Peptides against a protein of PDB entry 4Z63. Designs and how they scored, part 9

Target 1, 334 residues: chain A of PDB entry 4Z63
Amino acid sequence: LCLGMNDLTGNIPEDLFHLKRLNLLGIQENRLSGSLSREIRNLSSLVRLDVSWNLFSGEIPDVFDELPQLKFFLGQTNGFIGGIPKSLANSPSLNLLNLRNNSLSGRLMLNCTAMIALNSLDLGTNRFNGRLPENLPDCKRLKNVNLARNTFHGQVPESFKNFESLSYFSLSNSSLANISSALGILQHCKNLTTLVLTLNFHGEALPDDSSLHFEKLKVLVVANCRLTGSMPRWLSSSNELQLLDLSWNRLTGAIPSWIGDFKALFYLDLSNNSFTGEIPKSLTKLESLTSRNISVNEPSPDFPFFMKRNESARALQYNQIFGFPPTIELGHNN

## One batch from the design tools (peptide; made by RFdiffusion4, then SolubleMPNN)

Design b1_p8_7_s1 (from b1_p8_7 with M1S)
Fold by OpenDDE base, seed 3:
Structure b1_p8_7_s1 (fold): chain B 334 residues (1-334), chain A 8 residues (1-8)
Amino acid sequence: as target 1 above (334 residues)
Amino acid sequence: SWISSVEL
């Protein structure tokens, strides 16, 4: 049953919960309000539940133990409060959980040893506090993780060295500290292709440790951190780099010539730094900017990107990396 | 410009 993208108001009719053979319920992009009914438990055949972009409030009901086939739960952009219910945090069937842009609070707790099918987690823009959950690497299929815009004070957990499934990771604006430790841990994530760390590590030094290596890194975004240091030499070994944003930092020194050796680099933003010297001639030879065939069919994060031109500008949403235009921004350097 | 994964 798909009823998304209407002007439906009120609550879900109780008679809808008698549909025991229902595999898909999509009621997204409406004006549905009140609490999400506990009677969802009666939908025992449910594979996909999409309640996103509504006016739902209250706690998410603890009924996911009665939904043994549920693979997809989409609840982004609602007014949900409280925590992740225990049955949801223990769901062995769940592949994707999206609860971005809610009012969920407390400590983030997931039973990753039970969540054997979880591959995508979006909890961005909530009120979670405390530390990053150390047991996320126990979610052995977890590939996509957005935890951005929460209050996860402290460092990236050492356990994330074992996060082999991790491919797309965003922690933007989550009050993280110790970029040297974070990069030193995350380099062990052999499948990591996208790393977004914007608005963390305020005023720290970007490490220039040549022992750091990100073999499969395609997207690195570490913008608006006020980072000091220079262009890191370790980044030159990331031969698959497609997008680099280090804008709005305090980086100094020359832009190195090796920045033009990245065959796939189509988006480079080094703006609003303190770089000096000449623009490398190698940037004029970037194959990705001279050839029309950017491979548009590459796997992308499930979370959107947002680009801000300045602090007062409205963010532009990009659902895919290749939605960004080919760009070289070197403006506002010294 | 600068990129994030959240609307700020």
Scores: peptide ipSAE 0.501, ipTM 0.947, DockQ to the pose 0.952
Fold by OpenDDE base, seed 5:
Structure b1_p8_7_s1 (fold): chain B 334 residues (1-334), chain A 8 residues (1-8)
Amino acid sequence: as target 1 above (334 residues)
Amino acid sequence: SWISSVEL
């Protein structure tokens, strides 16, 4: 049953929960309000539940033990409060959980040992607090993780050295500290292609440790951190780099010539730093900017990107990395 | 500009 993209109001009719054969319930992009009914438990055949972009409030019901086929739960952009229900945090069937842009709170806890199918987690823009859950690497299929815009004080857990499934990771604006430790840990994530760390590590030094290596890194975003230091030499080994945003930092020194050796680099923002010297001539030879054939068919994060031009501008949403225009921004290096 | 994975 797909009723998305309407002006539906009120609650879900109780009789809808009698649909025991229902595999898909999509009621997204409406004005549905109130609590999400516990009677969802009666939808024992449910594979996909999409309640996103509504006015739902209260706690998410603890009924996911009665939904053994549920693979997709989409609840982004609602007013949900409380924690992740225990049955949801233990769901062995769940592949995707999206609860972005809610009011969920407390410590983030998932039973990753039970969540054997979880591949995508979006909990961005919530009120989770405490530390990052050390057991996330136990989610052996977890590829996409957005935890951005929560209050995760402290460091990236050392356990994330073992996060082999991790491909797309965002921690933007999560009050994280110790960028040197974070990068030193996350370099061990052999499948990591996208790393977004914007609005963390405030005023720290960007490490220039040549021992750091991100083999498969395609997207690095570490913007608006007030980071000190220079362009890190370790980044030159990330031969697959497509997008680099280090804007709105306090980075100094020259832009190195090796920045033009990245064959796939189509988006570079080094703006609002303190870089000096000449613009590398190698930037004029970026194959991605001279050749028309960027392969559009690359896997992207499930979480959207947002670009903000300045502090007062509205953010622009980009659903895919290749939605960004080919860009070289070197402005405001004073 | 700066990029994030959340509405800024």
Scores: peptide ipSAE 0.495, ipTM 0.946, DockQ to the pose 0.946
Fold by OpenDDE base, seed 1:
Structure b1_p8_7_s1 (fold): chain B 334 residues (1-334), chain A 8 residues (1-8)
Amino acid sequence: as target 1 above (334 residues)
Amino acid sequence: SWISSVEL
């Protein structure tokens, strides 16, 4: 049953939960309000539940133990409060959980040992507090993780050295500290292609340790951190780099010539730093900017990106990395 | 500009 993209209001009729053979319920992009009924438990054949972009409130019902076939739960952009229900945090069937842009709170706890199918997690823009869950690497299929705009004070856990499934990771604006430790840990994530760390590590030094290596890194975003230091030499070994944003920091020194050696680099933002010297001539030879052979079909994160031009500007949403226009921004340097 | 994974 698909009723998305309407002007539906009020609660879901209780009789809808009598549809025991229903595999897909999509009621997204409406004005549905009130609590999400516990009677969802009666939908024992449910594979996909999409309640996103509504006015739902209250706690998410603890009924996911009665939904053994549920693979997709989309609840982004609602007013949900409380924690992740215990049955949801233990779901062995769940592949994707999207609860982005809610009011969920408390400590983030997932039973990753039970969540054997979880591959995508979006909990961005919630009120989770405490530390990052040390057991996230136990989610052996977890590839896409957005935890941005939560209050995860402290450091990236040492256990994330073992996060082999991790490919796309965002922690933007999560009150993280110790960028040197974070990068030193995350370099061990062999499948990591996208790393977004914007609005963390406030005023720290960007490490220039030649021992750091991100072999598969395609997207690095560490913007608006007020980071000090220079262009990190370790980044020159990330030969697959496609997008680099280090804007709105306090980085100094020259832009190195090796920045033009990245064959796939189509988006570069170094704006609003303190870089000095000449623009490297190698930037005029970026193959990605001279040839239209950008593979539009590459895997991307499930979480959206947002570009903000300045502090007062409205953010522009980009659903895919290749949605960004080919860009070189070097403005507002010394 | 700057990029994030969330609306700022």
Scores: peptide ipSAE 0.508, ipTM 0.946, DockQ to the pose 0.942
Fold by OpenDDE base, seed 2:
Structure b1_p8_7_s1 (fold): chain B 334 residues (1-334), chain A 8 residues (1-8)
Amino acid sequence: as target 1 above (334 residues)
Amino acid sequence: SWISSVEL
């Protein structure tokens, strides 16, 4: 049953929960309000539940133990409060959980040992607090993780050295500290292609440790952190780099010539730093900017990106990395 | 500009 993209209001009719053979319920992009009924437990054949972009409130019902086929739960852009219910945090069937842009709170706790199918987690823009859950690497299929705009005080857990499934990771604006530790840990994530760390590590030094290596890194965003230091030499080994944003920091020194050696680099933002010297001639030879064939068909994060021109500007949403225009931004340097 | 993964 797909009723998305309408102007439906009020609650879900209770009789809808009598549909025991229903595999897909999509009611997204409406004006549905009130609590999400616990009677969703009656939908024992449910594979996909999409309630996103509504006016739902209250706690998410603890009924996911009665939904053994549920693979997809989309609840982004609602007013949900409380925590992740225990049955959802223990769901062995769940592949994707999207609860971005809600009012969920407390400590983030997932039973990753039970969540054997979880591959995508979007909890961005919530009110989770405490530390990052150390057991996230136990979610052995977890590839996509957005935890941005929560209050995860402290450091990236040491256990994330073992986060082999991790490919796309965003922690933007999550009150994280110790960028040196974070990068030193996350370099062990052999499948990591996208790393977004914007609005963390306030005033720290960007490490220039030649022992750091991100083999498969395609997207690095560490913007608006007030980071000190220079362009990190370790980044020169990330030969697959496509997008680099280090804008709105306090980085100094020259822009190194090796920045032009990235064959796939189509988006470079080093703006609003304190870089000095000449613009490397190698930047004028970036193959990705001279060739028409950007490979648009590469796997991307499930979470959207947002671009702000400045702090007061409205963010522009980009659902895909290749939605960004080919860019070299070096403005507002010295 | 600067990029994030959060709606701002």
Scores: peptide ipSAE 0.500, ipTM 0.946, DockQ to the pose 0.940

Design b1_p8_7_s2 (from b1_p8_7 with M1S W2Y)
Fold by OpenDDE base, seed 2:
Structure b1_p8_7_s2 (fold): chain B 334 residues (1-334), chain A 8 residues (1-8)
Amino acid sequence: as target 1 above (334 residues)
Amino acid sequence: SYISSVEL
């Protein structure tokens, strides 16, 4: 049953939950309100539940043990409160959980040893607090993780050295500390292609440790952290780099010539720093900016990107990395 | 500009 993208209001009719053979329920992009009924438990054949972009409130019902076929739960952009219910946090069938832009709170706890199918997790823009869950790497299929805009105090857990499934990771604006430790840990994530760390590590030094290596890194965003230091030499080994945003920091020194050696680099923002010297001539020879063949068919994160022109500007949403225009921004340097 | 993964 697909009823998304309408002007439906009120609650879900209880009789809808009598549809025991229903595999797909999509009611997204409406004005549905109230609590999500516990009677969803009666939909024992449910594979996909999409309630996103509504006015739902209250706690998410603890009924996911009665939904053994549920692979997709989309509840982004609602008013849900409380935690992740225990049955959802233990779901062996769930592949994708999207609860972005809610009011979920407390400690983030997932039973990753039970969540054997989880590959995508979006919990961005919630009220989760405490530390990052140390057991997240036990989610052995977890590829896409957005935990941005929560209040995760402290550092990236040491256990994330073992996060082999991780490909796309966002922790933007999550009150994280110790960028040196974070990068030192996350370099062990051999599948990591996208790393977004904007609005963390306030005033720390960006490490220039030549021992750091991100082999498959395509997207690095560490903007608006007030980071000190220089362009990190370790980044020169990330030959697949496509997008680099280090804007709105306090980085100094020259822009190194090796920045122009990235064949796939189509988006570079180093603006609002304290860089000095000449613009490297190699930047004028970036193959990605001179050739029309940007491969649009590369795997992307499941979470959207947001671009702000400045701190007061409205964010622009980009659902794909290649939605960004080819860009070199070097403005507001010395 | 600066990029993030959250509604800013």
Scores: peptide ipSAE 0.467, ipTM 0.939, DockQ to the pose 0.946
Fold by OpenDDE base, seed 5:
Structure b1_p8_7_s2 (fold): chain B 334 residues (1-334), chain A 8 residues (1-8)
Amino acid sequence: as target 1 above (334 residues)
Amino acid sequence: SYISSVEL
């Protein structure tokens, strides 16, 4: 049953929960309000539940033990409060959980040992607090993780060295500290292709440790951190780099010539730093900007990107990395 | 400009 993209109001009719054979319930992009009914437990055949972009409030019901086939739960952009229900945090069937842009709070806890199918987690823009969950690497299929805009004080857990499934990771604006530790840990994530760390590490030094290596890194975003230091030499070994945003930092020194050796680099923002010297001539030879053959078929994060042009501008949403225009921004350097 | 994974 797909009723998305309407002006439906009120609650879900209780009789809808009698549909025991229902595999897909999509009621997204409506004005549905009130609590999400506990009677969703009666939908024992449910594979996909999409309640996103509504006015739902209250706690998410703890009934996911009664939904043994549920693979997809989409609840982004609602007013949900409380924690992740215990049955949801233990769901062995769940592949994707999206609860972005809610009011969920408390300590984030998932039973990753039970969540054997979880591959995508979006909990961005919530009120989770405390530390990052150290057991996330136990989610052995977890590839996509957005935890941005939560209050995860402290450091990236040391356990994330073992996060082999991790490919796309965002922690933007999550009150993280110790960028040197974070990068030193996350370099061990052999499948990490996208790393977004914007609005963290305020005023720290960007490490220039030549021992750091991100083999498969395609997207690095560490913008608006007030980071000090220079263009990091370790990044020169990330030969697959496609997008680099280090804008709105306090980085100094020259832009190195090796920045033009990235064959796939189509988006570079080094703006609003304190870089000095000449623009590397190698930037004029970026193959990705001269050739139209950017392979659009690469896997992208499930979480959206947002570009903010300036502090007063509304952010523009980009659902794919390749939605960004080919860009070289070197403006506002001193 | 700067990029994030959330509405800024």
Scores: peptide ipSAE 0.462, ipTM 0.937, DockQ to the pose 0.944
Fold by OpenDDE base, seed 4:
Structure b1_p8_7_s2 (fold): chain B 334 residues (1-334), chain A 8 residues (1-8)
Amino acid sequence: as target 1 above (334 residues)
Amino acid sequence: SYISSVEL
């Protein structure tokens, strides 16, 4: 049953929960309000639940143990409060959980040993606090993780060295500290292609450790951190790099010539730093900017990107990396 | 500009 993209108001009719053979309930992009009914438990055949972009409030009901076929739960852009309910945090059927842009709070806890099917997690823009969950690498299929705009004080857990399934990771604006430890841990994530760390590590030094290596890194965003140091030499080994944003830092020294050796690099923002010297001539030879053949068919993160022109500008949403125009930004350097 | 994964 698909009722999305309407002006529906009020609560879900209780009789809807009598549809025991229903595999898909989509009621997204409405004005549905109140609590999400516990009677969802009666939808025992449910595979997909989409309640996103509504006015739902209260706690998410703890009924996911009665939904053994549920693979997709989409609840982004609501007013949900409390934690992730225990039955949801233990769901063996769940592939995708999206609860981005809610008011969920407390410590983030998932039983990753039970969540054997979880491949995508979006909990961005919530009120989770405490530390990052150390057991997240036990979610052996977890590929896409957005935890951005939460208050995960402290460091990236050492256990994330074992996060082999991780491909797309965002922690933007999550009060993280120790970038040297974070990069030293995350380099062990052999499948990591996208790393977004904007608005963390405030005033720290970007490590220039030649032992750091990100083999499959395509997207690196570490903007607006006030980072000190220079262009890191370890990044030159990330031959698949497509997008680099190090803007709004305090990086110094020359822009190195090896920045033009990245065959796939189509977006470079080094603006609002303290880089000196000449613009590398190698940037004029970037194959991605001279050839039309951008491979548009590459897997992207499930979470959206947001671009701000400046701190006061409205963010522009980009659902895919290739939605960004080919860009070289070197402005506002001294 | 700067990129993030959230509405900043």
Scores: peptide ipSAE 0.468, ipTM 0.939, DockQ to the pose 0.950
Fold by OpenDDE base, seed 3:
Structure b1_p8_7_s2 (fold): chain B 334 residues (1-334), chain A 8 residues (1-8)
Amino acid sequence: as target 1 above (334 residues)
Amino acid sequence: SYISSVEL
């Protein structure tokens, strides 16, 4: 049953929860309000629940133990409060959890040893506090992780060296510290292709450690951190790099010539830094900017990107990396 | 400009 993108108001009719054979309930993009009914437990055949973009409030009901077929739960952009229900945090069937842009709070706890099917987690823009959950690498299929805009004080856990499934990771604006430790840990994530760390590590030095290596890195975003240092030499070994944003830092020195050797680099933002010297001639030879064939069919993160032109501007949403126009931004350097 | 994964 798909009832998304309407002007439906009030609560879900209770009689809807008698549909024991229902596999898909989509009621997203409405004006549904009140608490999400506990009677969802009666939908024992449910595979997909989409309640996103509504006015739901209260706690998410602890009924996911009665939903053994549930693979997809989408609840983004609601007024949900409290924590992740225990039954949801232990769901062995769940592939995707999206609760982005809610008011969920407390310590983030997931039983990753039970969540054997979880491949995508979006909890961005919530009120989670404490540390990053050290046991996320125990979610052996977890590829996509957005934890951005929460208050995860401290460092990336050392356990993330073992996060072999991790492909797309965002921690933007999560009060993280120690970029050197974070990069030193995350380099061990052999499947990591997308790393977004914007608005963390405030005023730290970007490490120029030649021992750092991100073999499969396609997207690196470490913007608006006030980072000091220079263009890191270790990045030159990331031969698959497609998008680099290091804008709004305090980076100095020359833009190195190797920046033009990235065959797939179509988006480069080094603006609002303190780079000096000449623009490398190699940038004029970037194959991705001269050739028409950008490979549109590459896997992308499940979380959207947001581009801010300036601090006061409304962010523009981009659902795919290739939604960004081919860009070289070197403005506002000294 | 700068990129993030959240509405800032």
Scores: peptide ipSAE 0.463, ipTM 0.938, DockQ to the pose 0.953

